# Ledger of designs, part 16: peptides against a protein of PDB entry 4U39

Target 1, 302 residues: chain A of PDB entry 4U39
Amino acid sequence: SIKVIGVGGGGNNAVNRMIENEVQGVEYIAVNTDAQALNLSKAEVKMQIGAKLTRGLGAGANPEVGKKAAEESKEQIEEALKGADMVFVTAGMGGGTGTGAAPVIAQIAKDLGALTVGVVTRPFTFEGRKRQLQAAGGISAMKEAVDTLIVIPNDRILEIVDKNTPMLEAFREADNVLRQGVQGISDLIATPGLINLDFADVKTIMSNKGSALMGIGIATGENRAAEAAKKAISSPLLEAAIDGAQGVLMNITGGTNLSLYEVQEAADIVASASDQDVNMIFGSVINENLKDEIVVTVIATG

## One batch from the design tools (peptide; made by RFdiffusion4, then SolubleMPNN)

Design b1_p26_5_s4
Fold by OpenDDE base, seed 1:
Structure b1_p26_5_s4 (fold): chain B 302 residues (1-302), chain A 26 residues (1-26)
Amino acid sequence: as target 1 above (302 residues)
Amino acid sequence: MKRAIGVGKTAQQAIDKWKADFEKKF
């Protein structure tokens, strides 16, 4: 089974966005120290961590409280993650609960033998230096606790949105990018097909790979596939080019009108930007909700 | 939802396998 665990406010917002976008074939778990915020989760499984430590009042933006809260609730986390083949741990780094608890939860998932993928955000620079420093510590701890860590630099989201985008919409876009990172992988695994993806192939590309880069491209109209692919490989979310990556996971998602030619054209563009000897998982997915949009997600590992 | 997948040790192998999966489905 695939489990997505949202940790703290940002992680829970991302999980809510995943549920709203009907990300299929995954079980959702919401984890928080704040009981009121947790009640707003759309996840079927809601877990309050550190109930004794925090009394449900949250972590007060302190990562050490988030860490201790997850440690207090270790057995409950183990029970909730038990039997997962893959665990996505999603969080907004820089806060208390997400920063502190996400590495602990990731380690629990890994110790249970699940392929553990972190999908986390760095805070925006405008959230202040304290959040950036806390996020850096949490990301370092996540990197040790996961098989693959996708780090979304939120400041790069500001390069792809309108300059007048309200701060609240920038956070919504960060939640959406977290969704796209999880969905880009999970749809390749969980979406029914004639040929199932061997979980061994996923493990080959994602196990013990450390940091991964993610590019996303979206386009509509004529040449939408080529445009989406070009946007994905040149995405501001990529801190480096995808050349030199040992593994690439590519998802092309379109509506029911997605053609063989469009998918091939997009694949050829990503292949041309990748190393010749790259281990690649390439998939196309039909999502009826996308209508005329094509979404290309590229994840480079290693 | 319909999915087609290719896995390869090269991008071209992945694309070729994907194409073979896609052509069987569509």
Scores: peptide ipSAE 0.500, ipTM 0.912, DockQ to the pose 0.913
Fold by OpenDDE base, seed 2:
Structure b1_p26_5_s4 (fold): chain B 302 residues (1-302), chain A 26 residues (1-26)
Amino acid sequence: as target 1 above (302 residues)
Amino acid sequence: MKRAIGVGKTAQQAIDKWKADFEKKF
């Protein structure tokens, strides 16, 4: 089974966004120290951590409280993650609960033998230096606790949105990028195909790879697949080029009008930007909710 | 939803396998 665990406010917002976008074939778990915030989760499983430590009042933006809260609730986390083949741990780094608890939860998932993928955000620079420093510590701890860590630099989201975009919309876009990172991988595994993806192939590309890069491209019109692919490989979300990656996961998602030709063109673009000896999982997904849009997600590992 | 997939030790191998899956399904 695939489980997605949202940790703290940002992780829970991302999980809510995944549920709202009907991301299929995954089980959702919401984790928080704040009982009131947790009640707003759409996840089937809601877990309050650190009930004794925090009394449900949250972590007070302190990562050490988030860490201790997850440690207090270890057995409950283990039971919720038990039997997962793959666990996505999603969080907004820089806060209390997400920053402190996400690495602990990731380690629990890994210790249970799940392929553990972190999908986390760095705070925006405008959130202040304290959050950035807390996020750096949490990201370092996540890197040790996961098989693959995708880090979304929120400041790069400001390069892909309109300059007049309200601060609240920039946070919503961060939640959406977290969704796209999880969905881009989960759809390759969980979406029914004629050929099932061997979970061993996923493990080959994602096990013990450390930091991964993610690019996303969206386009419409006649050249939509090629444009989406070009946007994905040149995405501001990529902190480096995808060349030299040992593994690439490519997902192209389109509507019912997705053609062989346009998908081939998009795949050739991503292939041309990748190493010749890259281990690749390439998938195309039909989403009936996409009309003329094509979404290309590229995840480079290793 | 419908998926086609290819896995390879190279991008080209993955694409070729994907194409074969896609052509069978779509």
Scores: peptide ipSAE 0.494, ipTM 0.911, DockQ to the pose 0.925
Fold by OpenDDE base, seed 5:
Structure b1_p26_5_s4 (fold): chain B 302 residues (1-302), chain A 26 residues (1-26)
Amino acid sequence: as target 1 above (302 residues)
Amino acid sequence: MKRAIGVGKTAQQAIDKWKADFEKKF
């Protein structure tokens, strides 16, 4: 089974966005120290952590409180994650709960033998230096606790949105990028197919790989596949080129009109930007909610 | 949703396997 656990406010917003976009084949778990915020989650499983420590009042933007809250609730987290083959841990780094609890939850998932993937954001620079420093500590702790860690630099989202984009929309786009990162992987695994992806192949590419980079490209029109692929490999979200990666996961998602030729063209572009000896999982997904859009997601590991 | 997938030790091997899966499904 695949579980997605959203940790704290940002992680829970991302999980809500995943549920709203009907990301299938995953179980959703919302974790928070704030009971009121947790009540707004759309997740099937809602877990308040650190109830004794915080009394449901949240972590007060303190990562140490978030950490201790997850430690207090370890047994509950273990039971919720039990039997997962794969666990996505999603959080907005820089806050109290997400920053502190996400590494603890990730370690619990890993100790249960799940392939543990972190998908987290760095805060925007405008959120202030304190959040950036807290995020750096949380990201460092996540690296030790996961098999693969995708870090989304929120400031790079400002390069893909209009300059006049309201701050609230920039946060919504960060939640959407978190969604795309999880969905780009989960759809490759959880979507039914005649040939199932061997979970061993996923483990080969994602186990003990440390930090991963994610590129996303979206396009429409006649050259949409090539444009989406080019946007993915040159994505501002990629802090480096994918050419040095030991592993690549590529997802091409389109509507019912997605052609073999479009997928081949997009794949050839990503292949040309990758190392010749790269371990690749390449998948195409038909999403009926996509009309004329193609979404290319590239995750580079190692 | 329908999925086609290929896995390889090279990008080309992954693409070739994907193509073979895609052609069976679509």
Scores: peptide ipSAE 0.454, ipTM 0.902, DockQ to the pose 0.924
Fold by OpenDDE base, seed 4:
Structure b1_p26_5_s4 (fold): chain B 302 residues (1-302), chain A 26 residues (1-26)
Amino acid sequence: as target 1 above (302 residues)
Amino acid sequence: MKRAIGVGKTAQQAIDKWKADFEKKF
């Protein structure tokens, strides 16, 4: 089974966005120290952590409180994650709960033998230096606790949105990028097909890989496949080129009109930007909701 | 939703396997 665990405010917002976009084949778990915020989750499983420590009042933007809250609730987290083959841990770094609890939860998932993937954000620079420093500590702890860690630099989201985009929409786009990171992988595994992806192949690409990079491209029109692929490999979310990556996961998602030629064209572009000996999982997915859009997601590991 | 998948030790192997899976489905 695949479980997605949203940790703290940002992680829970991302999980809500995943549920709203009907991401299939995954179980959703919402974790928070704030009981009121947790009640707003759309997840089936809702877990309040650190109830004794925090009394449901949240972590007060203190990562040490978030950490201790997850440690207090270790047995409950273990029970909720038990039997998962894969666990996505999603959080916004820089806060109290997400920064402190997400590494503890990730370690619990890994200790249970699940393939553990972190998908987390760095705070925007405008959220202040304290949040950036807290996020750096949380990201370092996540890296030790996961098999693969995707870090989304929120400041790079400002390069893909309109300059007039309200601050609230920039946070919504961060939640959407978290969604795309999880969905880009989960759709390759969980979407029914004639050939199932062997979980051993996923482990080969994602197990003990440390940091991963993610690129996303979206396009419409006649050259949409090539345009989406070019946008993905040159995505502002990529802190480096995908050249040199030991593993690549590529997802091409389109509507019912997605052609063999379009998928091949997009794949050839990503392949040309990748190493010749790269371990690749390549998938195409039909999503009726995309109509004329093509979405290319590239995750580079190693 | 329908999925086609290719896995390889090279991008080309992954694409070729994906193509073979895609052609069976679409």
Scores: peptide ipSAE 0.483, ipTM 0.910, DockQ to the pose 0.916

Design b1_p26_6_s2
Fold by OpenDDE base, seed 4:
Structure b1_p26_6_s2 (fold): chain B 302 residues (1-302), chain A 26 residues (1-26)
Amino acid sequence: as target 1 above (302 residues)
Amino acid sequence: MIFAFGVGKTAEEAIAKAKEFFEKKN
């Protein structure tokens, strides 16, 4: 089974966005130290952590409180994650709960033998230096606790949205990018394909790979597949080129009009931008809601 | 090494063709 665990406010907003977009084949778990915020979760499983420590009043933006809250609730987290083959841990780094608890939860998932993938955000620079420093500590701890860590630099989201985009919409776009990272991987695994991907093959590509980069490209029109693929490999979300990556996960999602030619064109562009010895997982998904849009997601590991 | 996944009839056909394409290029 695949489980997605949202940790703290940002992680739970991302999980809500995943549920709203009907991401299938995954179980959703919401974790928070704030009981009121947790009540706003759409997840089927809701877990309050650190109830004794925090009394449901949250972590006070302190990562050490978030960490201790997860440690207090270790047995409950273990029970919720038990039997998962794969666990996505999603969080907004820089806060109290997400920054402190997400590494503990990730380690619990890994110790249970699940393939553990972190999908986390760095805070925007405007959220202040304290959040950036807290996020750096949380990201370092996540890197040790996961098999693969995708870090979304929120400041790079400002390069893919309109300059007049309200601050609230920039946060919603961060939640959407987290969704795309989780969905881009989960759709490859949770959806029955022509080739039954042995989950062992996914483990080989994602286990102990450390930090991963994610690129997203969206396009419409006659050259939409090529444009989406080019945008994905040159995405502002990529902190580096994918040419040195040991592994690439590629998802091409289109409407019912997605053609064989478009799939081949997009796959060829991503493969040509990757190392010749790259281990690539390629997936194609039909989403009726995209109509004339193509979305290419690239995750580069190693 | 390339692994290919598809969810719908068109996607499945696309993946099969994509695999064949990569096998011919390599």
Scores: peptide ipSAE 0.027, ipTM 0.585, DockQ to the pose 0.130
Fold by OpenDDE base, seed 2:
Structure b1_p26_6_s2 (fold): chain B 302 residues (1-302), chain A 26 residues (1-26)
Amino acid sequence: as target 1 above (302 residues)
Amino acid sequence: MIFAFGVGKTAEEAIAKAKEFFEKKN
């Protein structure tokens, strides 16, 4: 089974966005120290952590409180994650609960033998230097606790949105990018297809790989596949080029009109931008909600 | 719905497997 665990406010907002977009084949778990915020989760499983420590009042933007809250609730987290083959841990770094609890939860998942993937955000620069420093500590702890860690730099989201985009929409876009990172992988595994990926192949690419880079490209029109692939490999979300990656996961999502030619064209572009000896997994997904759009997600590991 | 996958040690191998799958379905 695949489990997606949202940790703290940002992680739970991302999980809500995943549920709203009908991401199939995954179980959703919402974790928070704030009981009121947790009640707003759409996840089937809701877990309050650190009930004794925080009394449901949240972590007060302190990562040490988030860490201790997850440690207090270790047995409950173990029970909720038990039997998962894969666990996605999603969080906004820089806060109290997400920054402190996500590494603890990830370590619990890994210790249970699940393939553990972190999908986390760095805070925007406008959220202040304190959040950036807290996020750096949380990301460092996540790297040790996961098999693969995808870090989304929120400031790079500002390069892909209009300059007049309201602050609330920039946060929604961060939640959407978190969704795309999780869904881009989970669709390859969990969505019934004509060819099921062997979970062993995914494990080979993602196990003990450390930091991963994610690129996303969206396009429409006659050259939409090529344009989406080019946008993905040159995505502002990529902190580096994918040419040095030991593994690549590629998801090509289109509407019912997605052609084999378009899938091949997109895959060839990503392949040409990767090392010749790269372990590549690609999948094509039909999403009926996409009309003329193609979405290419590239995850580079190693 | 997942339409096709390619898995390979190289991108070329992955693409080749996907092509083979599409050819078998048509």
Scores: peptide ipSAE 0.159, ipTM 0.755, DockQ to the pose 0.813
Fold by OpenDDE base, seed 1:
Parts: structure tokens; C-alpha cells; sequence
Structure b1_p26_6_s2 (fold): chain B 302 residues (1-302), chain A 26 residues (1-26)
């Protein structure tokens, strides 16, 4: 089974966005120290952590409170994650609960033998130096606790949105990028298709790989597949080129009009931008909610 | 629904496997 655990406010916003976009074949778990915020989760499983420590009032933007809250609730987290083959831990780094609890939860998932994937954001620079420093500590702790860690640099989202984009929309885009990171992988495993991916192949590419980079490309029109692939490999979300990656996961999502030719064209572009010896998994997904749009997600590991 | 994928030790192998699958279905 695949479990997605949203940790703290940012992680739970991302989980809500995943549920709203009907990300299939995954179980959603919302974790928070704030009981009121947790009640707003759309997840089926809702877990308040650190109830004794925080009394449901949240972590006060203190990662140490988030950490201790997860430690207090370890047995409950273990029970909720039990039997998962794969666990996605999603959080916005820089806050109290997400930054402190996500590494603890990730370690619990890993200790249970699940393939543990972190999908987390760095705070925007405008959120201030304190959040950036807290995020750096949380990311370091996540890197030790996961098999693969996808870090989304929120400042790079500002390069893909309009300059007049309201701050709230930039946060929504961060939640959407978190969704795309989880969905890009989970769809390859959980969505039934004409060909099913072996979970062992995913485990080979993602197990103990450390940090991963994610690129996203979206395009429409006649050359949409090639354009989406080119945008993905040149995505501002990529902190480096994918040519040095030991593994690449590629998701090509289109509407019902997605052709085999378009899938091949997109895959050939990503492969040509990758190392010749790269372990590559690519999948093509039909999403009926997409019209003329193709979305290419590239995750580079190693 | 996933309708195609490729898995390989190299990107080239992954693409080749996908192409082979498409050719067998036509």
C-alpha cells in the first residue's frame, strides 16, 4: 500500500490539494499539532500529535516542539504507517510541526521497512531568515530519515508564476508542486494501466538515493509533448541539470488524446538530457481532467 | 490510467522496451 502523510500546515495543504485532484491509489494521513487546523484536513485519517505537549495549540513555529510531538505520538504513527510499502512524507519546511515532526515520521516509516520518500518545500525568502534556517535543519534531518528527498525550492516557483501573482497564489502553487511530486511517482505505481510498473523497479531507483530534483513542464498544442519535456528538463525547480543523475523517474500525463508518439517523443527528450547509464523509469498516465495539456514530471535521483 | 511505461538500466533501454511494447500491440 502507498500512504501519503501530510505533516503540519503546509503538508496538510498539499494533502488537501492531492485529494482535490483525485490522486488515486493512496491512503492519506493528516498529521498536525494544531487540532483546529487538523479538523480542516480532507484526509480520511487525521492524527493529532503531541496532544500532551501542545494541548492542540500547535508547535508555535518551533521545530523542537514538532519533533517532541512526533516522539510523543510514535506508537500512533507506527500504527498508522504499518503495512505501507511506500510512504510519502510531505511538509513545508521552516514551520514548527512540519520541520520537527516530518523527519521523525519519515524515520518511523523507514524503520517499518517502507520505501520512504520526502517531498518538502523550502520556504520563500520573503518568509524570513528564521524560517530558512529552520528549514535547512529540517531538510538535513529529512535527508537522513528518507530513501529519497525531493526538495522544492519555493523561490523558484516565483520564476514560473506571473510577477503580479499574489502571495497566496504562490503558496497554492507550492502546494500544487508538492502534489505533482507525489502524484508523479504514485501514479506510476498505484494507477492500473496496460502495463503495471513493478514496485521493485521503483525501489531500486529510489532506495537510499538521498536528495532528488524535480522538474515540471506543461504545454499545449501540436508540439505539446516535446515542449512539456523540454520545460521539465529545464525547469526552474531543477537546481542542477539531470545529466548527472543516477536515476530518472518520468511521468507523462495527458488527456484522452495523448498519443503513443507524444509519449515516445517526450521520453526521448528526457533520455537525451540524462546520462547514458541512468536508470530510467517512465510512465504515461491518462487524466480525463486534462484537455489539450500535457504535464511532464521528471524526478532525478542520485 | 497508465497505458505505457519503460524500465531499463539505461534511458535508452527503457525507451527501447517501451517502443517494443508499442510495436507488439500494433
Amino acid sequence: as target 1 above (302 residues)
Amino acid sequence: MIFAFGVGKTAEEAIAKAKEFFEKKN
Scores: peptide ipSAE 0.168, ipTM 0.752, DockQ to the pose 0.724
Fold by OpenDDE base, seed 5:
Structure b1_p26_6_s2 (fold): chain B 302 residues (1-302), chain A 26 residues (1-26)
Amino acid sequence: as target 1 above (302 residues)
Amino acid sequence: MIFAFGVGKTAEEAIAKAKEFFEKKN
């Protein structure tokens, strides 16, 4: 089974966005120290952590409170994650609950023998230096607690969106990028298809790989596959080029008019931008909600 | 409805498997 655990406000917003976009084949768990925020979760499983420590009033933007809250609730977290083959831990780094609790939850998942994938955001620069420093500490702790860690630099989202985009929409786009990172992997495993990926192959590419980079490309028109692939490998979300990556996960999502030629063209572009000895997992997905759009998601590991 | 059409260890394998699917749908 695949479980997605949203940790704190940013993680829970991302989980809500996943549920709203009908990401299939996964179980959703919302974790928070704030009981009021947790009540707004759309997740089937809701867990308040650190009830004795915080009294449901949240972590007060203190990562040490978030950490201690997860430690207080360890047995409940273990029971909720039990029997998962794969666990996604999603959070916004820089806050109290997400920054402190997400590494503890990730370690619990890993100790249970689940393939543990972190999908987290760096805060925007406008959220201030304190959040950036807290996020750096949380990301370091996440890297040790997971098999693969995808870090989304929120400031790079501002390069993808219009300059006039309201702050609230920039946060919604961060939640959407978190969704795309989880869904890009989960659809390859959990979506029933003609040819399913062996979960052993995913484990080979993602186990003990450390930091991963994510690129996303979207295009329309006659050259949409090539344009989407080129945008994915040059995505502002990539902190580095993918040419040194030992593993690549590629998802090509299109409408009912997605052709085999378009799939091949996109795959060849990503393969050509990767190492010659790269372990590549490739998947194509049809989404009937996509009309003329192709979405290419690339996750580079190693 | 979301359908996974081809998943493979390599792009070539995934493409080969996708061909088999497209040939069955036509």
Scores: peptide ipSAE 0.189, ipTM 0.767, DockQ to the pose 0.441; fails the geometry check

Design b1_p26_6_s4
Fold by OpenDDE base, seed 5:
Order: sequence, then C-alpha cells, then structure tokens
Structure b1_p26_6_s4 (fold): chain B 302 residues (1-302), chain A 26 residues (1-26)
Amino acid sequence: as target 1 above (302 residues)
Amino acid sequence: MLFAFGVGKTAEEAIAKAKKSFEEKH
C-alpha cells in the first residue's frame, strides 16, 4: 500500500490539493499539532499529534515542539503507517509542525520497512530568514530519515509564475508542485495499467538515494512530448542539472491521444540528459483531463 | 491508466521493454 502523510499546515494543504485532484491508489493521512487546522483537512485519516504538549494549539512555529509532538504520538503514527510499502512524507519546511514532526514521521516509516520518500518545500525568501534557517535544519533531519528526499525550492516557483502572481497563488502553486512530485511517483505504482511496475525496481531507484531533484515540463502542440521533456530537464525547480544522476524516475502523463512515439521521444530526451549508466524507470499515464497537454515529471536520484 | 512502462539501465533498454510490453497487450 502507498500512504501519503501531510505534516503541518503546508503538508496538509498539499494533501488537500492531492485529494482535490483525485490522486488515486493512495491513502491520505493528515498530521498536525493544530486541531483547528487539522479539522480543515480533507484526508480520511486525521491525526492530532502532541495533544498533551500543545493542547491542540499548534507548535508556535517551533520545530522542537513539532519534533516532541511526533515523539509523543509515536505509537499512533506507527499504527497509521503500519503495512505501508511506500510512504510519502510531505511538508512545508520552516514551520513548527512540518519542520519538526516530518523527520520523526519519516524515520518511523523507514523503521517499519516502508520505502520512505520526502517531498518538502523550502520557504520563500520573503517568509524571512528564521523560516529559511528552520527549513535547513528540517531538511537535514529529513535526509537522514528518508530513502529519497525531494526538495522544492519555493523561490524557483517565482521563476515559473507571472511576476504579478499574488502571494496566495504562489503558495497554491507550491502546494501544486508538492502534488506533482507525489503524483508523478504514485501514478507509476498505484495506477492500474497495462504493465505493473515492479515495486522492486522503484526500490532500486529510490532506496537510500538521499537528495533527489525534481523537474516538471508541460507542453502542447505537435512537438509537445519533446518540449515537455526539455522543460522538465531544464526546469527551474532543478537545483542542478540531472547529468550524473544514477537513477531517473520519469512520468509522462498525457491525454487519450498520447502516442508511444511521444513517450519514446520524451524518454530519449531525458536519457540523453542523464548519466550513460543511469537506471531509468519511465511510465506513461493517461489522464483524460489533460486533453492535448503533456506533463513530464523527472525525478533524478543519486 | 498506465499506458506504457519500461525499466532499463539505458533509455533504449527501458523503451524496448515498454514497446515489447505494449505490443504483448495490444
């Protein structure tokens, strides 16, 4: 089974966005220290952590409170994650709950023997230096607790969106990028398809790989597959080029008109930008809602 | 629906597996 656990405000917003986009084949868990914020979650499983410590009043933007809250609730987290083959831990780093609790939850998932993938954001620079420093500590702790960690640099979202984009829309785009990172992987595993991905192959690419890079490309038109692939490998979300990546996970999502030729063309472009000895997993997903759009998601590991 | 899937040490191998598996199901 695949579980997606949203941790704190940002993680819960991302989980809500996943549910709103009908991401299939995953169980959603919302975790928070704030009981009022947790009540706004769309997840079926809602877990208040650190009820004794926080009394449901949240972590006060303190990661140590978030950490202790997860430690207090360890048994509940273990029971909620039990029997998962894969666990996505999603959070906005820089806050109290997400920054502190997400590494603890990730470690619990890993100790249960789940393939543990972190999908987290760095705060925008405008959220201030305190959040950036807290996020750096949380990301460091996540690296130790996960098999693969995807870090989304929110400031790079500002390179993709219009300069006049309201701050609220920039946060919604961060939630959407978190969704794309989770869905890009989960759809390859959980979507019923012509070919079942061997979960052993996913484990080979993602187990103990540390930091991963994520690129997303979207295109339409005659060369849409090639354009989407080129945009993915040159994505502003990539903190580095994917050259030298030992593993690549690629999702090619298109409408009902997606051709095997387009899938091949996109995969060849991503491979040509990767190491010669790259272990590549690619999957193609049909999403009827995309019509003429192709979305390429690349996750580079190693 | 997953349309095609390939795993390989190279894109060529991954694509070849995806093509083969696609052809076996159509």
Scores: peptide ipSAE 0.115, ipTM 0.724, DockQ to the pose 0.746
Fold by OpenDDE base, seed 2:
Structure b1_p26_6_s4 (fold): chain B 302 residues (1-302), chain A 26 residues (1-26)
Amino acid sequence: as target 1 above (302 residues)
Amino acid sequence: MLFAFGVGKTAEEAIAKAKKSFEEKH
């Protein structure tokens, strides 16, 4: 089974966005130290951590409280993650609960033998230096606790949105990018299709790979596949080029008019931008809501 | 719905497998 665990406010907002977008074939778990915030989760499984430590009042933006809260609730986390083949741990880094608890939860998932993928955000620079420093510590701890860590730099989201985008919409776009990172992988495994991907192949590309880069491209029109692929490999979300990547996961999502030729054209572009010996998994997904749009998601590992 | 997939140690192998798998099912 695939489990997505949202940790703290940002992680739970991302999980809510996944549920709203009908990300299929995954179980959702919401984890928080704040009991009131946890009640706003759409997840089927809701877990309050550190009930004795925090009394449901949250972590007070302190990562050490988030860490201790997850440690207090270790047995409950183990039982919730039991039997998962894959665990996505999603969080907004820089806060108390997400930053402190996400690495502990990831380690529990890994110790249970699940393929453990972190999908986390760095805070915007405008959230201040304290959040950036807390996020850096949490990302370092996540890197040790996961098989693959996707880090989304929120400041790069400001390069892909309108300059007049309100702060609240920039946070919603961060939640959407977290969704795209999880969905881009989970759809390859869990989406019912004519062809099932072997989970062993995903495990080969993602197991013990450390940091991963994510690029997203969207296009419409006659050259939409090529344009979406070019946008994905040049995405502002990429902290580096993918040319040195030893592993690539590519998701090509289109409407009912998505052709095998478009899938091939997009895959060839991503392949040509990758290492010659790249271990590549690509999948194509039909989403009837996209109509004329193609969305290419690239995750580069190694 | 998953339309096609390919897995390979090279991009060419992954694409070739995806094509073959698509052609075998259509």
Scores: peptide ipSAE 0.095, ipTM 0.695, DockQ to the pose 0.826
Fold by OpenDDE base, seed 4:
Structure b1_p26_6_s4 (fold): chain B 302 residues (1-302), chain A 26 residues (1-26)
Amino acid sequence: as target 1 above (302 residues)
Amino acid sequence: MLFAFGVGKTAEEAIAKAKKSFEEKH
């Protein structure tokens, strides 16, 4: 089974966005130290951590409280994660609960033998230096606790949105990018009745790879597939080029009019930008909500 | 819904398997 765990406010907002977009074939778990915030989760499984430590009042933006809250609730986390083949741990780094608890939850998932993937955000620079420093500590702890860690630099989201985008919409876009990172991988695995993706192939590409890069491209029109692929490999979300990556996961999502030619063209572009000896997982997804749009997601590992 | 899928040790192999998956579904 595939489990997606949203940890703290940002992680739970991302999980709510995944549920609202009907991401299939995954189980959702919401984890928080704030009981009131946890009640707003759309996840089927809701877990309050550190109930003795925090009394349900949250972590007070302190990562050490988030860490201790997850440690207090270790047995409950282990029970919720039992039997998972894959675990996505999603969080907004820089806060109390997400920053402190996400590495502990990830380590528990890994110790249970699940393929553990972190999908986390760095805070915006405008959230202040304290959040950036807390996020750096949480990201370092996540890197040791996961098989693959996707880090989304929120400041790079400001390069892909309009300059007049309200602050609330910039946070919603961060939640959407977290969704795209999880969904881009989960759709390749969770869809029943496609070619036998041996979960062993996913494990080969994602196990013990450390930090991964994610690129996203969206386009419309006659050359939409090629333009989406070019945007993905040159995405502002990429901190480096993908040419040195040992593994690539590629998802091409389009509407019912997505052609084999478009899929081939996009795949050939991403392949040409990758290492010659790259282990590649490639998938194409039909989403009826995408009329004329193509979305290319590239995740580079190694 | 996932339409086609390919896995390979090379990008070329992955694309070739994905193409085959498309052909089997159309």
Scores: peptide ipSAE 0.086, ipTM 0.701, DockQ to the pose 0.893
Fold by OpenDDE base, seed 3:
Structure b1_p26_6_s4 (fold): chain B 302 residues (1-302), chain A 26 residues (1-26)
Amino acid sequence: as target 1 above (302 residues)
Amino acid sequence: MLFAFGVGKTAEEAIAKAKKSFEEKH
């Protein structure tokens, strides 16, 4: 089974966005130290952590409180993650609960033998130096606790959105990018399809790979496949080029009108931008909610 | 719904498997 665990406010917002977009074949778990915020989760499984420590009042933007809250609730986390083959741990780094609890939860998932993937955001620079420093510590702790860590640099989202985009919409876009990172992988594994991904192949590409980069491209029109692929490999979300990656996961998602030619064209573009000896997982997904759009997600590991 | 899938040690192998899988089912 695949489990997605949203940790703290940003992680739970991302999980809500996944549920709203009908990301299939995954179990959703919402984890928070704030009981009021947790009640707003759409996840089937809601877990309040650190109830004794925090009394449900949250972590007060302190990562050490988030860490201790997850440690207090270790047995509950173990029970909720039991029997998962894969665990996505999603969080916004720089806060209290997400930054402190996500590494502890990731380690619990890894110790249970699940393939553990972190999908986390760095805070925007405008959130201030304290959040950036807390995020750096949380990301370092996540890197030790996961098999693969996808880090989304929120400041790069500002290069994709209009300059007049309200701050609230920039946060919604960060939640959407977290969704796309999880969905881009989970759809390849969990979507009932004509080919079961050998989960062993996913393990080979994602196990003990450390930091991963994610690129996303979206396009419409006659050249939509090529444009989406070019946007994915040149995505501002990529902190480096994908040409040095040892592993690449590629998802091409389109509507019911997605052609094999478009799939091939997009795949050939990503392949040409990758190392010749790259270990590649390639998948294509039909999403009926996509009209004329193609979404290409590229995850570079190694 | 999964449309095509391929895994390879090279990009070419992954794409070739995805194409073959599609052709075998359509």
Scores: peptide ipSAE 0.154, ipTM 0.729, DockQ to the pose 0.881

